# Peptides against a protein of PDB entry 6B4E: the designs that were tried, part 28

Target 1, 295 residues: chain A of PDB entry 6B4E
Amino acid sequence: TNFDKISKMFWHYKDKIAQIKQDIVLPIKKADVNVRNLLSRHKRKINPKFGQLTNSNQQLFKIQNELTQLINDTKGDSLAYHWILNFIAKAVVHQAETEVRVKPESALPLGKLTLYLLVQFPELQELFMARLVKKCPFVIGFTCEIDTEKGRQNMGWKRNNENKWEDNTSYDERMGGILSLFAIITRLQLPQEFITTTSHPFPIALSWHILARICNTPLNLITNTHFVILGSWWDAAAVQFLQAYGNQASKLLILIGEELTSRMAEKKYVGAARLRILLEAWQNNNMESFPEMSP

## One batch from the design tools (peptide; aimed at target 1 A205 W208 C215 N247)

Design b2_p16_6_s2 (made by RFdiffusion4, then SolubleMPNN; from b2_p16_6, 5 letters changed)
Fold by OpenDDE base, seed 4:
Structure b2_p16_6_s2 (fold): chain B 295 residues (1-295), chain A 16 residues (1-16)
Amino acid sequence: as target 1 above (295 residues)
Amino acid sequence: MLEVNREETLSFVPSA
């Protein structure tokens, strides 16, 4: 693992966030009133769509079509188009922080929707990844110390209006929710209409990177959160990961489930205990995945 | 599309 490269990637996306604000968010505030009104209307229509997702593919396809139409309506103005995509990127991540956080299986319909949009609108990819890395740098296997304020900020910790850090449980749950979504996206197959013409924008190999990079992270930087997000990843993608990489996947699952947890045993992390339970379930041929969506 | 290196090596850092 080249941690310098990972750090460069992390800061690239931090810079991208700043660029988005400067080149997309701020300029639209000074745009033509008709454009602003259009975007306001579209935002109001788009925002509830993510909450309307269910375990139904029929409902998913309906929402996909509705969002596609709404986004296409903005393509006549490049700034408006990018603004809507950035809004969607933020909304998807927010949904992961709120809904997926408390109901991990909801990552599946959300992930399917997101993957569809990422392929249908390629410009969404960088916007979405930048938002993911900002909120949850674990998605690229980035870790830094959290003993400083800057370190905590880099790792996606939030402060409230009173400048107080969020509690550990809240942070862990948010990171787990976001990572669940990303894990799902990496293990999903492209929609049938895209398989022959498009490469997967965030393929299963990115899950490999997450696990490998965490395993290679200096132990003094490993926290309970690392184990929480590994557990979230496991629930979301372990079955498909094994299908993709076979014996090599098995080695990596054992590495995180047994070796990494053992090395950190003295910390008695709750997340590590859960990960061991997942490992044991797998060893007993009881590995579970999220249920498939209904027709 | 993100560049993916499938040859990433796994290793553990020994406890200091």
Scores: peptide ipSAE 0.030, ipTM 0.612, DockQ to the pose 0.065
OpenDDE base, seeds 1, 2, 3, 5: peptide ipSAE 0.028, 0.028, 0.022, 0.026; ipTM 0.618, 0.628, 0.660, 0.658

Design b2_p16_6_s3 (made by RFdiffusion4, then SolubleMPNN; from b2_p16_6, 6 letters changed)
Fold by OpenDDE base, seed 1:
Structure b2_p16_6_s3 (fold): chain B 295 residues (1-295), chain A 16 residues (1-16)
Amino acid sequence: as target 1 above (295 residues)
Amino acid sequence: PLEVDREETLSFVPSA
């Protein structure tokens, strides 16, 4: 693992967030009133769509079509188009932080919707990845110390209006929710209409990167959160990961489930205990995945 | 089988 490369990638996306604010968000505030009104209306229509997802593919397809139309309506103005995609990127991550954290299986319909949009609107890819990395650096296997204010900020910790850090449980759950969504995206097949013409924008190899990079992370930087997000990843993608990489996948699952947890046993991390349970379930031929969606 | 980045070679040493 080249941690210098990972760090550069992390800061690339941090810079991208700043660029988005400068070149997209702020300019729209000065845009023509008609453009601002259009975006306001579309924002109001788009926002509730993500919460309307269910375990139904029919409902998913309906929402896909509705969002596609709403996004296409903005293409007459390039700035408006990029603004609405950035809004969608933020909204998707927000759903991961709020709903997926409490109902991990909801990552499946959200991931399917997101993957569709990422392929249908390629400009969404960089916007989405930038938001993911800012909120949850674990998606690219980035880790830094959290003993400093800057370190906590870099790792996505939030402060409330009273300038108080969020509690550990809240942080762990948010990171788990975001990572679940990303893991789902990496293990999903492209929609049928794109399989022959488009490459997967965030393929299963990115799951490999997450696991490998965490395994190679200095032990003094490993926290309970690392094990929490590994558990979230496991629930979301372990079955498909094994299907993709076979014996090589098995080796990596053993590394995180057995070796990494054993190395950190003295810390008595709750997340590590859960990951060990997942390992044991797999060893007993009882690995579970999220339920498939209905037709 | 899908390709994995060679730069992601594991350096993790198994526990004794």
Scores: peptide ipSAE 0.030, ipTM 0.634, DockQ to the pose 0.086
OpenDDE base, seeds 2, 3, 4, 5: peptide ipSAE 0.032, 0.030, 0.029, 0.029; ipTM 0.645, 0.629, 0.637, 0.641; seeds 2, 3, 4 fail the geometry check

Design b2_p16_6_s4 (made by RFdiffusion4, then SolubleMPNN; from b2_p16_6, 7 letters changed)
Fold by OpenDDE base, seed 2:
Structure b2_p16_6_s4 (fold): chain B 295 residues (1-295), chain A 16 residues (1-16)
Amino acid sequence: as target 1 above (295 residues)
Amino acid sequence: ELEVDRDETLSFVPSA
């Protein structure tokens, strides 16, 4: 693992967030009133769609079509188009932070929707990844120290209005929710209409990167959160990961489930205990995945 | 040596 490269990737996306503000968010505030009104209306229509997802593919397809139409309405104005995509990127991540954190299986319909949009609108890819890395740098296997304010900020910790850091449990749950969504996206197949013409924008190899990079992270930087997000990843993608990489996948699952947890046993992390349970379930031929969606 | 993604080589291997 080249941690310098990972760090460069991390800061690339942090810079991208700043660029988005300068080139998309701020300029739209000075745009024609008609454009601003259009975007306001579209925002109000788009935002509820993510919460309307269910375990139904029929419902998913309906929402896909509705969002596609709404986004296409903005393509005549490049700035408006990029603004609405950035809004969608933020909304999807927010949904992961709120709903997926409490109902992990909801990541499946959300992930399917997101993957469809990422392929249908390629300009969404960089906007979405930048938002993911900012909120949850674990998605690229980035870790830094959290004993400084800047370190905590870089790792996605939030402060309230009183400048107090969020609770550890809240942070862990948010990171788990976001990572669950990303994990699902990496293990989903492209929709049938795209599979022969388009490459997967965030393929299963990115899950490999997450696991490998965490395993190679200096132990003094490993926290309970690392184990929490590994557990979230496991629930979301372990079955499909094994299908994709076979014996190589097995080795990596053993590394995170057995070796990494053992090395950190003295810390008695709750997240590590859960990951150990997942490993043991797998060893007993009881690895589970999220249920498939209904027609 | 892991066959998948050579650039993400693990620093340790599972104990046999």
Scores: peptide ipSAE 0.035, ipTM 0.650, DockQ to the pose 0.109
OpenDDE base, seeds 1, 3, 4, 5: peptide ipSAE 0.032, 0.025, 0.031, 0.033; ipTM 0.642, 0.681, 0.627, 0.669; seed 4 fails the geometry check

Design b2_p16_7 (made by RFdiffusion4)
Pose (drawn by RFdiffusion4):
Structure b2_p16_7 (pose): chain A 295 residues (1-295), chain P 16 residues (1-16)
Amino acid sequence: as target 1 above (295 residues)
Amino acid sequence: SEREEREKELEELFEK
């Protein structure tokens, strides 16, 4: 892995976040009353819909239809359309770092909803990817030092209610949740309305990149967070990763489960212990996936 | 070709 290229990719998305603020978020303050009213009302209606998802496909379709109508209501104004898509991208990532953090299997319905919105409204793709990378750089394999305040900000760290950094556990759990959503999206087939006509915007090869880049990361930059997001990724996508790459996926899963954990053994990382358990469960023919969605 | 490239990358990673 050429980590200079990974850094260039990271800063490209960081620049995109700045461009979103300049060209979408700030100009909306100057939009006319009709646009402001519509966005104010629609953002209230949209916000709780992500938490109304359940393990039921019928409920997923209901929420997809409600959100599609609300988003289509904004298409008469390109700025309002891009603003509501940016709002949704932020809301989905927030849902991943809150609900998916506590209930990892809730990444499956949220991932299906997000993938549907990503192809129904393609402008969402760049907005969503930039938000993921800003909040969880591990999704593209970016890692930098966190000894400095700027490094902590680059890696997606947050502060609590007294300008102290959130504890390591809170950060690790958030990163798992976010990366779990992206891992589900990479291993989902497109919904039937699009599977016959459209290329998957974030395919399974992106999961390969995450694993390979962590395995190629300098060991002095590896932390418990790398093991936690690999465990979260495993729960969300390891079965489909093997279906996609076979013996090569097997070699990579062994590398992360046996070698990456062994080389960092003195650190006694909690996530490394869980990744070893996942490796052993697979070796005992007991690899799990999230239960498929109910009717 | 992509398969051989992935195999080569894995060999390089195991050399670490």

Design b2_p16_7_s1 (made by RFdiffusion4, then SolubleMPNN; from b2_p16_7, 5 letters changed)
Fold by OpenDDE base, seed 1:
Structure b2_p16_7_s1 (fold): chain B 295 residues (1-295), chain A 16 residues (1-16)
Amino acid sequence: as target 1 above (295 residues)
Amino acid sequence: SEEEKREKELEELESL
């Protein structure tokens, strides 16, 4: 694992966030009133759609079509189009950190919707990835120290209005929610309409990178959060990961589930204990996945 | 209200 490369990727996306603010978010505030009104209406229609997802594919397809129409309505103005995509990127990640954190299985419909949008609107890909990395650097296997303010900020820790850091549980849950979404996206097949014409924008190989990079992370940087997000990943993607890579996947699952947890045993991390339970379940031929969506 | 919550959420999303 080349940590210098990972660091470069991290900062690339951090810079992208700054660029988005400068080139998209700020300029739109000074745009024509008609454009601003359009976006105001559209963001209000778009935002609730993510919460309207269920375990129904029929509902998913309905929402896909509705969002497609709403996004297409903005294509007449490039700035408006990019603004709405950036908004969607934010909204999806927000849904992950608020809803998926408490209901992990909701990552499946959200992931399907997101993957559809990523393929249908390719410009969303960079916007979404930048937002993911900002909020949850674990999606690219980035880790830094959190004993400094800057380190915590880099790792996506939030402060409240009183400038107090969020509690560890809240942070862990948010990271788990976001990572669950990303994991789902990586393990989903492309929608049928795209499978022959487009490559997967965030393929299962990205899950491999997450696991491998965490396994190679200096142990002094490993926290409970690492195990929490690995557990979230496991629930979301382990079955499909094994299907994709076979024996090589098995080795990597053992590395995170057994070796990494054992190396950190002295810390008595709750997340590590859960990950060991998941490993043991797998060893007993009881690996579970999220239920498939209904028609 | 639910509407107020939605508006607050929109504000939060725009501040990110």
Scores: peptide ipSAE 0.341, ipTM 0.896, DockQ to the pose 0.013
OpenDDE base, seeds 2, 3, 4, 5: peptide ipSAE 0.336, 0.335, 0.338, 0.336; ipTM 0.895, 0.895, 0.896, 0.895

Design b2_p16_7_s2 (made by RFdiffusion4, then SolubleMPNN; from b2_p16_7 with R3E F14E E15S K16L)
Fold by OpenDDE base, seed 5:
Structure b2_p16_7_s2 (fold): chain B 295 residues (1-295), chain A 16 residues (1-16)
Amino acid sequence: as target 1 above (295 residues)
Amino acid sequence: SEEEEREKELEELESL
C-alpha cells in the first residue's frame, strides 16, 4: 500500500472542494436572474426525489428520467450545469448520511440512481468523489489520527453550532451509511444501455482498495469506526465481491474478518465483534445480501 | 495484470 499516494488523493479532493466553492457555488450568486431562478426551481424539484426511492425499479426509472430532464435543462450554461451536479452530489451523500445509516438496504436504489447519473453526466464523477472523500475518507482507504482537531476534521467529524463534536455512535453510523452507498455503487453493473459504450466509473476494484488499505493501516490508527464501515461494506458488497475475484476475494475477506479483528482483539471493539459474526456466517454458508429490487 | 497486482498485495498483507 502506497500511503503517500492515498494522502495525495485525499488532499486533491480537499482542494477540489475548495475549488468548487470558489468556481461554482459563489459565482452562481452573481449570475443572471433567470439562471438563478431556474436553479432555485430545479433545486426544489430535485431535492425530494432521493427520498422518493423505493425497492421498485419502475419508481427508480421514473426518478432517473425526471432528474435527467431537470439536469439537461441546465446544459446551456456551463456554470449552471456544474452547480446542479454539485447540488446532486451533496444531496446523494446527505441521503446516505440520513437514510442509509438507518436503513442500509436503501443504499441499493440510491446506488442505482447515482450510478446512472454518474454515467449519464460524467462531470458528476469528480464532484461526487470529492464530496465522498470530504465526508468519509474511508472510501479511498485514507486514515489519520483523530487526537487533534485537524485530524478529526480530516476524518469527517462534525461539530454542532456549539462547537461540540458529534458523538461516536453518530459518527460511526454516518460513516457506515456513506460507505454502504459507495460499496453498492462499486458492485453494481452498469445499466444495460451503457455496458457497451463506457467503463464503470467506480468499479469493484475500488472496494478491493478499501479493504486492502485498511488491512495495511497502522494498528494505532485503527478504531471501532474501521470495523463498522467494514461491516457495512460486507452487508452491501461481500457476495458480489466474492463473485468478482473468487479466491483472491476470499483471502482478503479472511484478512479483514479474522486477522485484522484478531490483531485488535484487546480493544474489544463492538464493530469488530459484528464483523466476526459476519465472517462466521460466511464460513457456515449463510452469507446474505440485500434483497433485489422489484420490477 | 490487475490480477497479478492483487496477488502481490495479498502476499504483502499476509506477511504482516
Scores: peptide ipSAE 0.657, ipTM 0.959, DockQ to the pose 0.887
OpenDDE base, seeds 1, 2, 3, 4: peptide ipSAE 0.656, 0.272, 0.656, 0.274; ipTM 0.959, 0.867, 0.959, 0.869

Design b2_p16_7_s4 (made by RFdiffusion4, then SolubleMPNN; from b2_p16_7, 7 letters changed)
Fold by OpenDDE base, seed 1:
Structure b2_p16_7_s4 (fold): chain B 295 residues (1-295), chain A 16 residues (1-16)
Amino acid sequence: as target 1 above (295 residues)
Amino acid sequence: SMEEKLEKELEELESL
């Protein structure tokens, strides 16, 4: 694992966030009142759609079509188009932080919707990835120390209005929710209409990178959060990961489930204990996956 | 190939 490369990727996306603010968010505040009003109306229509997802494919397709139309309405103005895509990127990640954290299986419909939008609107890809890395750098296997304020900020820790850091459980759950969404996206097949014409924007290989990079992370940087997000990833993608890479996938699952947990046993991380349970379930031919969506 | 790269990454992990 080349950690210098990973760090460069991390900072690339951090810089992208700053660029988005400068080139998209701030300029729109000075845009024509009609454009601002349009975007305000569209934002209000778009935002609830992510919470309207269910385990129904029919509902998913309905929302896909509605969002597609709403986004297309902005294409006449490039700045407005990019602004609405950036809003969608933020909204999707926010949904992962709030809903997926408490109901992990909700990542499946959200992931399907997101993947559709990523393919339908390619400009969303960089906006979304930048938001993901900012909020949850684990999606690219980035880790740094959290002994400093800057380190915690880089790893996506939040402060409340009293400048107090969020509690460990809240952080772990948020990271787990975001990573669950990303894991789902990586293991989903492209929608049928795109399979022959488009490459997957975030393929299953990115899941491999997450696992491998975490396994190679210096042990002094490994925290309970690492095991929590690995468990979240496992629930979201382990079955499909095994289908994709076979024996090589098995070896990597053993590395994270057995070897990494054993190396950190002295810490008695709750996340590590859960990951061992997942490993044992798999070894007993009882690996669970999220239920498939209904028609 | 992508597969070959993944195999190499795994070998690196196994060597730890």
Scores: peptide ipSAE 0.058, ipTM 0.754, DockQ to the pose 0.724
OpenDDE base, seeds 2, 3, 4, 5: peptide ipSAE 0.053, 0.040, 0.035, 0.034; ipTM 0.748, 0.708, 0.591, 0.585

Design b2_p16_8 (made by RFdiffusion4)
Pose (drawn by RFdiffusion4):
Structure b2_p16_8 (pose): chain A 295 residues (1-295), chain P 16 residues (1-16)
Amino acid sequence: as target 1 above (295 residues)
Amino acid sequence: SDYTLPPELAAEAPSI
C-alpha cells in the first residue's frame, strides 16, 4: 500500500467537505423563501425516517418510497436537491454512529436504504463517501498519529461537554458503527430495480482495501480502534467476503485474526481479543452473519 | 480451487 496515495485520497475528501460547505451549505442561507420553506419542512419530515427502519423489508420499502418522494420534491432547484442529499448523508452517518453503535444488526436495513438512495440519486455518492471519510478515515485505510490536536481531528475524534476528548470507548464504538454501515453496503447486492442496469457504486473490492491497508499500516500507528472496526467489519461482511475471494479472503482473514492480533499482543487490546474469538468461531465452522431481513 | 485476484487487488498484497 502506497500510504502517500492514501493520504492524497484522504485530503481529497477533506477538500470535498470544504467545497460542500462553500457551494451547498452556505449558499442555501441566501435561497428564496420557497426553497427555504421546502427544505425546512422536508428536513423535519426526513429526519426520523432512518430510525423507523426495522428488520422488515416491507417497512424498508415504505421508507424508501417516502424518502424518494421528498427528495424528488427538491429536484426543481439543483442547490436545494444537493442540500437535501447532503443533509441525508449526514443523517445516515449519524444514525450509524448512534443506533448502529448500540445495535450492530441495524446496519443491514440502513445499508439497504442507503444503497438504494445512492443509485436512485447518484449525486449522493460523492457526498456520502466524503462524509464517511471525514468521520471515519478507516473506510479508505487512512491512519495518522493522534498525539496532536490536528491528528485527533483528522482521525474523526470528537469532544465532550467540556473540551475534553471523548473517551477511547466512545470513539471506538462510533468508528465501528460507521464502518459497519459501509461494510454492509460493500457486500450488498443492488436492489432489483437497479441490479439489472447499474454498476454497484461501492463494491466488495472496497472491503479488500480496508483489510489490506490496515494489515499494511505501520504497527506504531495501530490502536484498539483498528481491531474494533475489523471486528465490526467481520460481523457485517466476512461471509460475503469469502464468497467473493475464496482462498484469498481466507488468507487475509487469517492474517488479521492470527498475525495482526499476535503482533500487537502486548497492548492487550479489547478489540484484538474479540477478533481472535471471531477467527476461532470461523475455524469451528460457526462463522455468523446478521440474520437476513424479515418480510 | 485457487482463486485469482484481479491485478489491482493482487498488487495490493497485504502483509504485517

Design b2_p16_8_s1 (made by RFdiffusion4, then SolubleMPNN; from b2_p16_8, 7 letters changed)
Fold by OpenDDE base, seed 4:
Structure b2_p16_8_s1 (fold): chain B 295 residues (1-295), chain A 16 residues (1-16)
Amino acid sequence: as target 1 above (295 residues)
Amino acid sequence: MEVVLPEELAAEEPSV
C-alpha cells in the first residue's frame, strides 16, 4: 500500500473543502437576491426529504423525483447549481452521522437515493467525496495518529462548545454511520436506467481499498474505531463483497476478522470483539445483510 | 500485513 498516495488523496479532499467554501459557499452570499431566495426555498424543501426515507422503494422513487426536480430548477445558474449540490452532500453525510449511526439499516434507502443523485448529477461526486473524507477519512482508508489535536481533527474528531473532544463512543458511532453509508453505496447496483450508459461512481472496488488499506495500516495507528468501522462495513457490504470477489473477498474477510483482530488482541478492543462475532457468524453460515427494501 | 489492492490483482468473476 502506498500511504503517500493515500495521504495525497486525503489532502486533496481537504483542499477541496476549502475550495468549495471559497468558490461556492462564500460567493453565493453575494449573489443576486433572487438566487439567494431561490436557494433558501429549495434548501427548506430538500432538507426534510432525507428524513422521509423509509424501507419503501415507492417512497424512495418519490423522493428521487422530487429532489431531481428541485436540483434541475437551479441549473440555470451554475453557482446556484453547485451550491445546492454541496448542500445535498452535506445533508446526506449529516444524515449518516445522525440516523444511520443509530439505525444502520437506514443506510440502504439513503445510499440508494445518494447513488441515484451521484449518477444523475455527476458534479455531486467530488463534492460528496470531499465531505465524506473530511468527516470520515476511513472511507479512503486514511489513518493518522490521534495523540495530537491536529491528528484528531484530521481523523474527523469534533469538539463541543467547551472545546472538549467528543467521547470515544460518539466518535466511533459517527464514523460507523458514515462508513455504513459509503459501504452501501459501493455495493449497490446502478439504477436500471443507468446501467448501460454510465459507470458506477464509487464501485465495490473502493470497499476493497478500504479493507486493504486498513490491513496495511501500521498497528500502532490501529484503534478501536478501525474495528468499529470494519464491523459497520461488514453489516453493510460483506455479502455483496463476497458475491463480487469470491475467494479473494473471503481472504480479506478472514484477514480483518481473524488476523487483524488477533494482532490487536492485547488491546481488548470492543470493536474487535464484535468483528470476531461477525466472522464466527459467517463461518457458521449465518452471515446477515440488511433486509431488502419493500416495493 | 501486506494486502494486495484490486489494481494489483485481477478481480474474480462475480459469484452467481
Scores: peptide ipSAE 0.153, ipTM 0.726, DockQ to the pose 0.082
OpenDDE base, seeds 1, 2, 3, 5: peptide ipSAE 0.050, 0.128, 0.046, 0.055; ipTM 0.696, 0.723, 0.691, 0.712

Design b2_p16_8_s2 (made by RFdiffusion4, then SolubleMPNN; from b2_p16_8, 8 letters changed)
Fold by OpenDDE base, seed 1:
Order: C-alpha cells, then sequence, then structure tokens
Structure b2_p16_8_s2 (fold): chain B 295 residues (1-295), chain A 16 residues (1-16)
C-alpha cells in the first residue's frame, strides 16, 4: 500500500471540490436569468427523483429516463450542464447520508441509478468521486488522525449550527451509508446497453483497494468507524467480491473479519463485533446479500 | 503494528 499515493489522491479531490466551487457553482450565480431559471426548475424536478426509487426496476428505468431527459436539456450550455451534474453528485451522496444510512438495502436502486448516470454522462464521474472523497474518505482507503479539528474535517466530520461535532453514532451511520452506496456501485454490472461499449468507471477493484488499504492502516488510526464501514461494505458487496476474486477475496475477508478485529479487540468496538458476526455467518455458509430488485 | 498483507493482497491491481 502506497500511502503517499492515497494522500495525493485525497488532496486531488479536495482541490477538485474547491475548483468546482470556483468554476461551476459561483459562476452560475452570475449567469443569465434564463439559465438560472432553467436550472432552478430542473433542480426542483431532479431532487425528488432519488427519493422515488423503490425495489422496482421499472421505477428505476422510469427515473433514469426522466433524469436523462432533464440533464440533456442543459447540454446547450456547458456551464449549466456541469452545474446540474454537480447538483446530482451532491444529491446522490446526500441520499446515501440520509436514506441509505437507515435502510442500507436502498443503496442498490440508488447505486444502479448512479452507475447509469455515471456512464451516460462521463463528466459526472470526477464530480461524484470528488464529492464522495470529501464526505467519506474511506471510499479511497484514506485515513488520518481525528484528534485535531483539521483531521476531523478531513475525515468528513460535520459540525452543527452550534459548532458542535456530530455524535459518533451519526458519523458512523453516515459513513456507512456513503460507503454502502460506493460498494454497490463497484460491484454492479454495467447496464446491458453499455457492456460492449464502455468500461466500468468504478470497478470492483476499488473495493479491493478499500479493504487492502484499511488492513495496512496503522492500528493507532483505526477507529470504530473503520469497522462500521467495513460491515457496510460487507453487506453491500462481499458476495460479489468473492465471485470476482475467489480465494484472494477470501483472504482479505478473513484479514478484516478476523485479524483486524482481533488486533483491535481491546477497544471493544461495536463495529468490530458486528464484523465478526458477519465473518462467522460467512464461515457457516450464511453470507447474505441485498435482495435483488423486482422487475 | 500494521497488518502486513501478502504481496498478492497488497497489490493495487488485483488479479481475477
Amino acid sequence: as target 1 above (295 residues)
Amino acid sequence: MEIVLPEDLAAEEPSV
């Protein structure tokens, strides 16, 4: 594991967020009133779509088509197009922080929608990844200390209106929700219409990176959150991960489930206890995945 | 102390 590379990647996306603000978000505020009105209307139409997802593929396809049309309507203005994609990136991550947090299986329809949009609109990829890394650095296996304000900020901790840090449970759940979405995206197959023409933008190898990088993280930086997000990843992707990498996948699952949890046993992390339960379930041939969506 | 991964598991580009 090259931690310098990971750090560079982390800061690349932090810089990208700043660039997005300067080059997309702020300029649109000064754009023509017609453009601003268009985007305001589109925002209002787009925003509820993510909450309209169900376990139905029919509903998914409907929403995909609706969003595709709405996004295409902005292509006449490059700035408007990039603004709407950035809005979508933010909205998807927000949905992960709120809905997937409380209903992890909702990551599946959200992930399918997101993957479709990422392929259909390639410019969304960098915007989305930047948002993910900002909100949940675990998606690239980045970890830093959280005993400083800056460290907490870098790891995606939020403050409330009273400038108080969010509670540990809220942070853990949000990180779990975001990571679940990302894990789902990495393990999904491309939509049938794209399989022969496009490479997967966020393939299952990125799940490998998460696990390997966390395993190599200095133990003094490992927190309950690491185990929570590994558990979230496990529920989302472990079955497909095993299918992809076979014996090598098994070794990594044992490393996170047994070795990492054992080394941190003195901390009595609740997330670690859950991960051990997941390992035991797998060892008993009871590994579960999210239910497939209905037609 | 870190978990020392085997070379195959530490690889950034895993083999299928």
Scores: peptide ipSAE 0.256, ipTM 0.893, DockQ to the pose 0.119
OpenDDE base, seeds 2, 3, 4, 5: peptide ipSAE 0.026, 0.106, 0.029, 0.029; ipTM 0.694, 0.819, 0.686, 0.713

Design b2_p16_8_s3 (made by RFdiffusion4, then SolubleMPNN; from b2_p16_8, 8 letters changed)
Fold by OpenDDE base, seed 4:
Structure b2_p16_8_s3 (fold): chain B 295 residues (1-295), chain A 16 residues (1-16)
Amino acid sequence: as target 1 above (295 residues)
Amino acid sequence: PEVVLPEDLAAEEPSV
């Protein structure tokens, strides 16, 4: 694992967030009133759509079509188009932080919707990835120390209005929710209309990167959160990961489930205990996946 | 069939 490369990638996306603010968010505030009004209307129509997702493919397709139309309506103005995509990127990640954290299986419909949009609107890909990395650096296997304020900020820790850090449980749950969404995206097949015409923007190989990079992370930087997000990843993608990589996947699952947990046993992390349970379930031929969506 | 990892992905194999 080349940690310098990962660090450069992390900072690339941090810089991208700053660029988005400068080149998209701030300029739109000075845009023509008609453009601002259009975007305000579209924002109001788009935002509820993510909460309207269910475990129904019919409902998913309806929402996909509605969002596609709303986004297409902005293509006549490049700035407006990029602004609405950035809004969508933020909204999707927010949905992961709020809904997926409490109902992990909701990552499946959200992930399907997101993947569709990422393929349909390629400009969303960098905007979405930048937002993911800002909120949850684990999506690229980045880890830094959290014993400093800057380190905590880099790892996506939030402060309240009193400048107090969020509690560990809240952080773990948020990271788990975001990682669940990303994991789902990596293991989903492309929509039927794209499967023969385009490559997957965030393929299952990115799940490999997450696991491998965490396994190679210095042990003094490994926290309970690492095990929590690995557990979230496992629930979301382990079955499909095994299907994709076979014996190579098995080796990596054993490394995270057995070797990494064993090396950190003295810490008695709750997340590690859960990951051990997931490993044992797999060893007993009882690996579970999220239920498939209904028609 | 099992997917063989590209060399660049294999280079990130865990050491632990």
Scores: peptide ipSAE 0.051, ipTM 0.760, DockQ to the pose 0.674
OpenDDE base, seeds 1, 2, 3, 5: peptide ipSAE 0.043, 0.029, 0.039, 0.049; ipTM 0.695, 0.663, 0.694, 0.748

